# Peptides against a protein of PDB entry 5OOQ, part 214

Target 1, 227 residues: chain A of PDB entry 5OOQ
Amino acid sequence: YREDVRQVVTHPANALSFLQPGRLVEISVNGKDNYGWGAVVDFAKRINKRNPSAVYTDHESYIVNVVVNTMYIDSPVNLLKPFNPTLPEGIRPAEEGEKSICAVIPITLDSIKSIGNLRLYMPKDIRASGQKETVGKSLREVNRRFPDGIPVLDPVKNMKIEDEDFLKLMKKIDVLNTKLSSNPLTNSMRLEELYGKYSRKHDLHEDMKQLKRKISESQAVIQLDDL

## One batch from the design tools (peptide; made by RFdiffusion4, then SolubleMPNN)

Design b2_p30_4_s4 (from b2_p30_4, 14 letters changed)
Fold by OpenDDE base, seed 4:
Structure b2_p30_4_s4 (fold): chain B 227 residues (1-227), chain A 30 residues (1-30)
Amino acid sequence: as target 1 above (227 residues)
Amino acid sequence: APKPEDLFSILDEVSEEEKKEILERYEKNR
């Protein structure tokens, strides 16, 4: 059930509006590499320049750049490619007793375990020397201030997910957290229906992003003509 | 214990509701 909730929360139609710069997200890559809480730098639609016809799932269709402060110090971070969520071999979080460093890693929405109800103040240029370390210090401070865990966005109260099937799922989880008894099979069929609804919202979001880009490009052209 | 107000200096766009929630959590942990 937690995974079902995660699938809905991390769907582009719901998640993207909450992935502002500085948004805290809990990161787990490939279900094994837990980086803990990181901070969003930016996100972009996943584009395969070599294969423009590549089709990605909704959760794989966007790349989110995040600052983490838990990267293993000897990880080959120089091999990281911007906007490539397929991480090189050896890129991993530090284990207990190992030293960690700050790094910017590209992840998919599927690698987001949870979205926090907090945003860090982010430097304007995260790629400048020392800036990711500043974010790393802020992450440590936030973690220190919330020993019981960073507050997670409420899917209903904060994210305003109002789908009836999702609300039923949430109620079932609440009941299960209190009673452990309900059947997971009935929920999978409902997820497909939910995804159908979210796909429409996703399309609208992408249209808006494309429109904003076109407007920005048009403004840039106007400025060039005025020069 | 560190003052909750100091946390707000590193956070962006903290709403009054969020501030209240943070303060309530700090009070419960005291």
Scores: peptide ipSAE 0.325, ipTM 0.805, DockQ to the pose 0.122
Fold by OpenDDE base, seed 2:
Structure b2_p30_4_s4 (fold): chain B 227 residues (1-227), chain A 30 residues (1-30)
Amino acid sequence: as target 1 above (227 residues)
Amino acid sequence: APKPEDLFSILDEVSEEEKKEILERYEKNR
């Protein structure tokens, strides 16, 4: 059930509006590399220049750049390619007893374990010298202030996910947590329906965003011609 | 313990509910 909730929360239709600069996200890459809480820099739609016809799953269709402060110090961070979520070999979080550094890594939505209910102030240019370390210090401070964990966005109250099937799922989880029901409900069929609905919402949202960009670009061109 | 205001200074966005919870935790630890 927790994974089902994660799939819904991290779907582009729900997640992208909460991936503002500075948004805290909990990061797990390839299901094994836990970087802990990082801060969002930006995101972009995934484009494969070598294969423009490549079709990605919804959860792999966007790249999110995040600052982490848990990168192993000897990781080959110089081999990181912007907007390439396929991380070079050796890129990993520091283990216990190892030193860590701050790094910006590109991840997919599928690598987001949770979305926090906090946003950091972000430097305007994260690539400038010392800026990643500043964010790293802020991340350490936040983690220190929340020893029981950084508060996670409530999917219903905060994210306003109002799908009936999702609400039913959340209620079932609540019942299970209260030990009133021990039966794992297989909601697999309902998840497919949910994904279909979210996919449609995402398409509409992207269309609106593209339209707004076109309008803004057209207005900018008009202003240049009036000069 | 660091003051809650120090945390708020590094946060661009925090809900009123979270602010309240942070303050309550701080008061309990004083």
Scores: peptide ipSAE 0.370, ipTM 0.847, DockQ to the pose 0.137
Fold by OpenDDE base, seed 5:
Structure b2_p30_4_s4 (fold): chain B 227 residues (1-227), chain A 30 residues (1-30)
Amino acid sequence: as target 1 above (227 residues)
Amino acid sequence: APKPEDLFSILDEVSEEEKKEILERYEKNR
């Protein structure tokens, strides 16, 4: 059930409006590499320059750049490419006893385990010398202040997810958290229905965003022609 | 224990509701 909730929460239709600069997110890459809590730098729609016809799932259709303070010190961070979520070999979090450094890594929405109800002040130029480390210090401070965990956004109260099927899912989870029993198969079919609804909303949102961009670009071109 | 007010210095655009939630969590941990 937690995975089902995660799928809904991290869907573009729900997540993108909460991925402001400085938003805390809990990162797990490929279900194996846990970086802990990081801070959002920015996000963009995923574009494959080598394969423009590539179709991505909703959860893989956006790239989020995040600052983490748990990167293994000997990771080849110089090989990281902005907005390329395919991480080079050797990019991994530090294990127990290993030293870590701060790094900006590109991830997909599918790599977000949780969205926090906190935002850090972010430097204007995160790539400037020492800026990632400043964010790293802030991350450490937040973790120190919340030993029981950073507060997670409430999908209903904070994110205002009002889908009836999702609300039913949340109620079931609440009941199950009290009863400790869940049937995963019934949840999968409902998730597909939810994805269909969210995909439509997302498509409309992207269409509107593209339209706004085209209008802005057209206005910019007109201004350039008038200069 | 660090004061909650010191945390707000590193947080951007914290709503009053979020501040309240943070304070409530700090009080529960005391």
Scores: peptide ipSAE 0.333, ipTM 0.813, DockQ to the pose 0.146
Fold by OpenDDE base, seed 3:
Structure b2_p30_4_s4 (fold): chain B 227 residues (1-227), chain A 30 residues (1-30)
Amino acid sequence: as target 1 above (227 residues)
Amino acid sequence: APKPEDLFSILDEVSEEEKKEILERYEKNR
């Protein structure tokens, strides 16, 4: 059930509006490399210049750049390719007893475990010398202030996910947490229907964003003509 | 413990509910 909630929360139709610069996100790459809480730099639609016909799943269709402060110090960070979520061999979080450094890594939406209800103040130029370390210090301070964990966005109250099937899923989770057993098998069919609805919402949202960009570009051109 | 204001200075966005909860925890631990 937790994975089902994660799939809905991290879907582009729901997640992208909450991936502002400085948004805290909990990161797990390939289900094994846990970087802990990081801070969002930006995100972009995934484009394969070498294979424009490449089809990605919804959760793999965007790249999110995040600052982490848990990168293993001897990781080959110089091999990181911008906008490539396939991380080079040796890129991993520091293990117990190892030293860590700050790094910016590209991840997919599928690598987000949770979205926090906090945003850090982010430097304008994160790639400038010393800026990643500043964010790293802020991340350490936040983690210190929240020993029981950073507060997670409420999918209903904060993200305003009002789908009936999702609300039913959340109620079932609440019942399970109160040690009332409900049968899990009927929930898989409802998840596919939920994804179909979110896919349609995402398409509309992307169309609106593209339209807003075109309008903004047209206004910028008009302003240039008025100069 | 550091004052809650020090935490708020590094945050660009925090909800009023979270602020209230942070302050309540701070007062309880004083």
Scores: peptide ipSAE 0.380, ipTM 0.853, DockQ to the pose 0.109

Design b2_p30_5_s4
Fold by OpenDDE base, seed 1:
Structure b2_p30_5_s4 (fold): chain B 227 residues (1-227), chain A 30 residues (1-30)
Amino acid sequence: as target 1 above (227 residues)
Amino acid sequence: SEEKEKKEKEEKEIIEKLLEEKLIAPPEER
């Protein structure tokens, strides 16, 4: 059920509107490498220039660049490729007792464990020298202020996920958190239906975003012609 | 629960301080 909620929350139709610069996200790469809370730099639709016909799952269709402050110091961070979520071998979080550094990691939506209800102030140019470390310091301070954990976005109250099946899922989870007894198998079939709804919503949202971009580009051209 | 309400209040106070210190951006009221 928690994974089901995560899948809905991290779906592009829901997550992308909350991935503003500075948004805190909890990162787990491939379910193994826990980087803790990081700060979103930006995101982009995943484009395979070598294979334009590559079809990605919804959760793999976007790349999110995130500043983390938990990168192992001896990780080959120089091998990190912007917008390549396939991390080089040796890229890992620092273990207990190891030194960490700040790095920008490209991740997929599937690597987001949770979305925080906070956004850091981000430097204008995160790639400039020392800016990652500034964000890293801010991350440390925020984590220090929230010893019980950074507040997570409420999917219903904050994200306004109003899908009836999702609301039913959330209610079931609340009931299960109070009563361990209900059967997980019945919810998987509803998840496919939920994903189908979100996929359609995402397509509409991307179409609208592309339309807005075209309108903005057209307006920018008009403003250039009026100058 | 009273405990949940207390925790939410404490979180709000932390957020307010972080806002004052300009460590975090204002939450987008949607």
Scores: peptide ipSAE 0.566, ipTM 0.917, DockQ to the pose 0.591
Fold by OpenDDE base, seed 2:
Structure b2_p30_5_s4 (fold): chain B 227 residues (1-227), chain A 30 residues (1-30)
Amino acid sequence: as target 1 above (227 residues)
Amino acid sequence: SEEKEKKEKEEKEIIEKLLEEKLIAPPEER
């Protein structure tokens, strides 16, 4: 059930509107490499230049650039390719007792474990020298202030996910958290229905984004003609 | 739960301090 909630929350139709610069996200790459809480820099739709017809899953269809402060110091960060979520060998979080550095890593939505209810104040140019370290300090301070963990966005109250099946899922989780006895098996069929609904919403979001771009481009052209 | 309410209050106080210190941005009013 927690994974089901994560799948819904991290779906582009829900997550993208909360991936503003500075948004805190908890990062786990490939289910193994836990970077902890990072800060969103930006995101973009995943484009395969070599195979433009490549179809990605919804959760793999976007690349999110995040600042982490837990990168192992000897990781080959120079081999990181912008917007390539396939991380080079040796890119990993620091283990206990190892030194860490700040890095910007490209991740997929599937690598987001949770979305925090906080946004860091981000520098204008994160790529400038020393800016990553500034964000890293802010991340450490925020983590220090929340010993019980960074507050997670409430999917219903904060994200306004009002899908009836999702609400039913949340209620079931609440009941299960209170009563261990209810059988988890019945929820698989509802995920497919939820996915179908979110897919449609995603298409609408992309259409709106394209429309906004066209409007902005048209306005820019008009301004150029008035000069 | 009283414990939940206490936790939410503590979290709000932390958030307020973080806002004052300009470590975090204001939540977007949606």
Scores: peptide ipSAE 0.566, ipTM 0.916, DockQ to the pose 0.612
Fold by OpenDDE base, seed 4:
Structure b2_p30_5_s4 (fold): chain B 227 residues (1-227), chain A 30 residues (1-30)
Amino acid sequence: as target 1 above (227 residues)
Amino acid sequence: SEEKEKKEKEEKEIIEKLLEEKLIAPPEER
């Protein structure tokens, strides 16, 4: 059930509007590498220049650049490619007793475990020397202030996810948390229906974004003709 | 529950301090 909620929350139709610069996100890469809480730098639609016909799942269709402060110090961070979520070998979080550094890593939406209800103030240029370390200090301070964990966005109250099947899922989780009754009713069929609804919403969002870009480009051309 | 209300109050107080210190941006009212 928690994974089902995560799939809905991290879907582009829901998540992208909350991935502003400085948004806190909890990061788990490939279900193995836990980086903890990081801060969003930016995001972009995933484009494969080598294979323009590449089809990605909705959760893999965007790349989110995030600052983490838990990168293992001896990780080959120089091999990180901007907007490439396929991380080089040796890129991993520091284990217990290891030293960590700050790094910007590209992740997919599928690598977001949770979205925090907080946004850090971000430096204007995160790529400038020392700026990622400043964000790393801010992350440490916020984590220190929340010993019980950083507040997570409420999917209903904060994200305004109003789908009836999702609301039913949330109610079931609440009941299960209260009753400790472990019967995972695999509503796999309902999840597919939910994804179908979100995919349609996502398509509309991308259409609107493309339209805004075309309008901006047209305005730029008009300004050039008036010069 | 009383425990939930207490936790929500404590979280609000922490958020207010973080806002005052300019560590976090104001939550977007949607």
Scores: peptide ipSAE 0.564, ipTM 0.915, DockQ to the pose 0.592
Fold by OpenDDE base, seed 5:
Structure b2_p30_5_s4 (fold): chain B 227 residues (1-227), chain A 30 residues (1-30)
Amino acid sequence: as target 1 above (227 residues)
Amino acid sequence: SEEKEKKEKEEKEIIEKLLEEKLIAPPEER
């Protein structure tokens, strides 16, 4: 059920409006590399320059750049490519007893475990010397202040997810949190239906965004021709 | 529950301090 909620929450139709600069997100890459809480720098639609016809899943269709403070110090961070979520070999979080550094890593929406109800103040230029470390200090302080964990966005109250099937899922989870017993398998079919609904909403949103961009570009061209 | 209300209050107090210290940006009121 938690994974089902995560899939809905991290869907582009829901997540992107909450991925502002400084938004805290909990990061797990490939289900094994837990970076903990990081801060969003920016995001962009995933473009494969080598394969422009590449079709990505909804959760893999966007790249989110995040500052983490848990990168293993000897990780080959210089090999990181902006907006390439395929991380080089050796890019991993520090283990217990290892030293960590701050890094900006590109992740997919599928690598977001949770979206926090907090936004850090972000430096204007995160790539400038010392700026990642500043964010890293802020992350440490926020984590220190929340010993019970950083507050997560409520999908209903904060994210305003009003899908009836999702609300039913949330109610089931609430009931399950009160009653340990109900079977996760029946929710997978409903997830596909939810995905179908969200995919349509996302397509419409992207179409609107592309239209707005085209309008803005056309207006910019008109302004350039009038200059 | 009383425990939930207590936790929400504690979280609010922490958020207020973080705002005062300018570590976090104000939540966007939606």
Scores: peptide ipSAE 0.564, ipTM 0.916, DockQ to the pose 0.588

Design b2_p30_6_s1 (from b2_p30_6, 14 letters changed)
Fold by OpenDDE base, seed 1:
Structure b2_p30_6_s1 (fold): chain B 227 residues (1-227), chain A 30 residues (1-30)
Amino acid sequence: as target 1 above (227 residues)
Amino acid sequence: MSGKQLSEEEQKELAEKEKKEGLFELLKPA
């Protein structure tokens, strides 16, 4: 059920407005490569130059560039391409006992585990020498300050997700968490149906998505100019 | 560990503190 919430939270209609430069996001690539908390650099709509007619799922339709400080030191980071979420072989987080470095990696919205309620002050040019390391130090300091974990955005209170289907989903999750439901499988199916309705509703409201995107992009530009 | 959700009061206090330190800010929903 946490996954269902994550799907709604990371949907472009909700997430993009919170992906300003410096926004902390918890990153899990392909559900297995956990990079921990990183900082958003920027994002863009995914465009396939080879196939302009390519249709991506909502969660794969945008690419987010993020600074992580947990990249394995021997990863082929030089092969990373901005705005290409297909990561080269060998790109992975450092395991316990391994050394890590800072890197900018392109991820999809589907790789966001959580969105933090914090935004780092970012360098003006993250691609300049040493700037990624500066962000890396900041990330370490933030983690030190929050030993119980980075504060996560509340989907309702902070993100203002007021969709009826989502609220129903949240209510169902609450019921499940209280062990009031004896049939997890049935409840899961119902949650999927609710998410499906939510997704379809937002797909039909493309104008709203575009508006939110535009607002987010405008905010990102302003923040970059103010830094 | 899943991060904690902060109350509005906690968010304000944290925002004020961190603004002074210059490391990060708590963004208000735009």
Scores: peptide ipSAE 0.235, ipTM 0.740, DockQ to the pose 0.089
Fold by OpenDDE base, seed 5:
Order: sequence, then C-alpha cells, then structure tokens
Structure b2_p30_6_s1 (fold): chain B 227 residues (1-227), chain A 30 residues (1-30)
Amino acid sequence: as target 1 above (227 residues)
Amino acid sequence: MSGKQLSEEEQKELAEKEKKEGLFELLKPA
C-alpha cells in the first residue's frame, strides 16, 4: 500500500507542482541506492536525442536534478551527465564508515521515495564552487532538527489529490494500518485505472510548461548565498 | 512514507523558526 501511495504521489500530474527548487525529496535509486533526503535543483521532461520516438512511462518521463550529501567520495561523479538518469557504474551512496561528498544527480520520479513539506533556500548557481556543500550542510542541519523524520507532504491536505480511487486507497491504508486486512491486488488494479485516467486527461508536456511558469513565479525565495 | 505530518500549529511554529534561521521554509501548496 505504501508503494501504491508512492506511485500516485510521484506521478507527474501530482508531483511536478511540488518539485520547486529546494524542495526536499527522499531518494532511492533502483530500489537499492538510498541517498536519503536531497534538495531539488530543477526538473525537465526527458528527451532522448538518439531515439526521439522513445516512449517512457509516466514515472520515467521527467528528470529531476537533486543535490545529495551522501555520495560516496570515490564515486566517479565526473562521469555524471546532466539530465541522464542512467547513472554510471560506481555512482552510489556512501556506506557506513565511508566518507561522503555532495553531488547533483539526475533521477526519475520513480526514484522519489517521498516528498518533504520543506524547501531549502537554494543558491543561484548550484554548480559554483562550494555551493553544493552549502546545501549539504543545510541538509544535515535539517536532519538534525527533525530527528523523528522530515515532515512529508500530505497527499490529500497538502497535495490536494482528490481522486476518488486514491481516496479509497488512502482509506484502505488507514484501515490496514489498523486492521491489516486489505487485498493489495485490488489496489494495483485501481492504480492502473487511475494512471490511465491521468494519461488521458493531461497533456503532460503542456502541463509541465505551465507548471514551470508557476514555479518560476513562486521562486521569489531568499537564497542560501544571500544569507 | 518516511517522515511525519506536522500539526497546523507545529507547522506555523516551524515556519516562524525557518524564517528566522533562513535555512528552509514550509512550502504551502502552490
């Protein structure tokens, strides 16, 4: 059920409006590489220059650039390609006892485990010397301030996801959290129906343009380097 | 989902703290 909720929350129709610069997101790449909480830099629709006819799933159709502070120090970060979510071999989080560094990595929406209800003030130029590290320090400070976990966006109250099937799913989860009795298979089928509705209802390309504009208009936030 | 949802009061308090410290802010739904 948690995965079902994640699928809905991270769908472009729901997630993109909340991926403003500085938005905290919890990152898990390929279900195995947990980078923890990172900060969104920007996002763009995924374009395959080599294969323009390539069709991506909704969750793989956008690339989100995020700052993480948990990159293994010896990772080949120089091989990272902007807007390429296929990470080079060796790009991984630091394990226990290993040193970490800050890095900007491109991820898909499918790599977002959760979206936080917090937003960092971001430097104007994240690629400038020392700026990633500044964000990294801020991430550590946030984690320190929230030892019980960073607050997560409420899908209904904050994200305003009002789809009836999703609400039913949430109710089932609430019931399951209390009774452990709901069938996961029924929820999966409903998710497919919901995704089908999203795909048909929304031109994601146009929606993205509109969302980017709205995000830009809302970006009048104090930046870390201005403090 | 990782993390917790804060109460409205906690969110307000946090927002005030965040404004003072300048690190982060609670984003209201755009």
Scores: peptide ipSAE 0.028, ipTM 0.505, DockQ to the pose 0.097; fails the geometry check
Fold by OpenDDE base, seed 3:
Structure b2_p30_6_s1 (fold): chain B 227 residues (1-227), chain A 30 residues (1-30)
Amino acid sequence: as target 1 above (227 residues)
Amino acid sequence: MSGKQLSEEEQKELAEKEKKEGLFELLKPA
């Protein structure tokens, strides 16, 4: 059930409008490399210069650049390529007992485990010397302030996901959480069907155009607050 | 750590506290 919700939340039609600079996201790369909570720098549509006709899944069609403070210190960070989500060998989070550093890594939407209801104030130039470390300090402070975990966006109340099939999914999850007595295996098959219906109903192109407008409007509001 | 969904009241209270400290902003519950 959690994975089904994650698929809907991280879909471009829903996620991109909340990936403003400074937005906190919980990061898991390839389902095994957990970087914890990072801060969004920016995002862009994935373009393959070598193969312009390349077709990506919805969850792999955008690249999100994020600052993490959990990169293993001996990772070959110099080999990282901007907007290339295929990470070089050796790029990994620090394990217990290892030292970590701050890094900017490109990820896909599929690598987002959760979207936080927090947005950090970001430096103007994240590429300047010492700026990623400043963000790293802010991330540590946020984690200190939320010992029980960083608050996650509510898909319905905050993200305004109003799809009928999704709402039915959420209700079923709530019922299952309250009534642990129902067989979880039978319910998982029904959840996949509901996600399938959601994906088919949403025209990604039209939703993306509307999303771009909302993003532009949101950026304009942020610039007005910085004035 | 499982991210907790905050109530509208908790979000408002947190937003007011964080505006004073200037580290981050919270989305106001609609």
Scores: peptide ipSAE 0.234, ipTM 0.742, DockQ to the pose 0.076
Fold by OpenDDE base, seed 4:
Structure b2_p30_6_s1 (fold): chain B 227 residues (1-227), chain A 30 residues (1-30)
Amino acid sequence: as target 1 above (227 residues)
Amino acid sequence: MSGKQLSEEEQKELAEKEKKEGLFELLKPA
């Protein structure tokens, strides 16, 4: 269910209006490389200069440039290409005990795990020497101030996602959360697994998948009409 | 861990504090 919510939240029709410069986003590339919270520099529609007829999925149709402060120090950051979300081999976050540096990386919407309810005041020229490090310091300060986690945008209250199917999904999640919260064996790390188990037990998984598709299709249509 | 949700009052208080410090802005609920 969390993934279903993420798919809706990160859809262009919903996410783009909240990707202003300085917006905090939690980044996971390819579902394995967790960079933590970064700050949005800008975004642009993905254009393939070599293949202008290339069709991308909704979640891959935009590139978001983000500053991260968790890049492994020995990563080949010089090989990063602006507006190319296919990251070179060796580009990865620092592991425990490794040193990290600040970097600007291009990501797709699909690499956004969460959108924060906070925006950093960004330097005018992020490409200037030392400016990435300034943002990196700000990111560290934010993390220090929010030891219990950075506030995440509420999809309904903040993002104003009013799709009926999405609201039904949210209600189902709330019910599951209530059930899980009542279980003393439940912890935050097992929530995703437990949601999966509950979903299967109640035959909700397929219904949620169908609902997700309908929501995605509906949002795609709205986006096309607004463009 | 999902980020903590803040009440409207907490958001306002935090926004005022952070504006003074010049680091970041907490957005109001829409």
Scores: peptide ipSAE 0.028, ipTM 0.509, DockQ to the pose 0.079

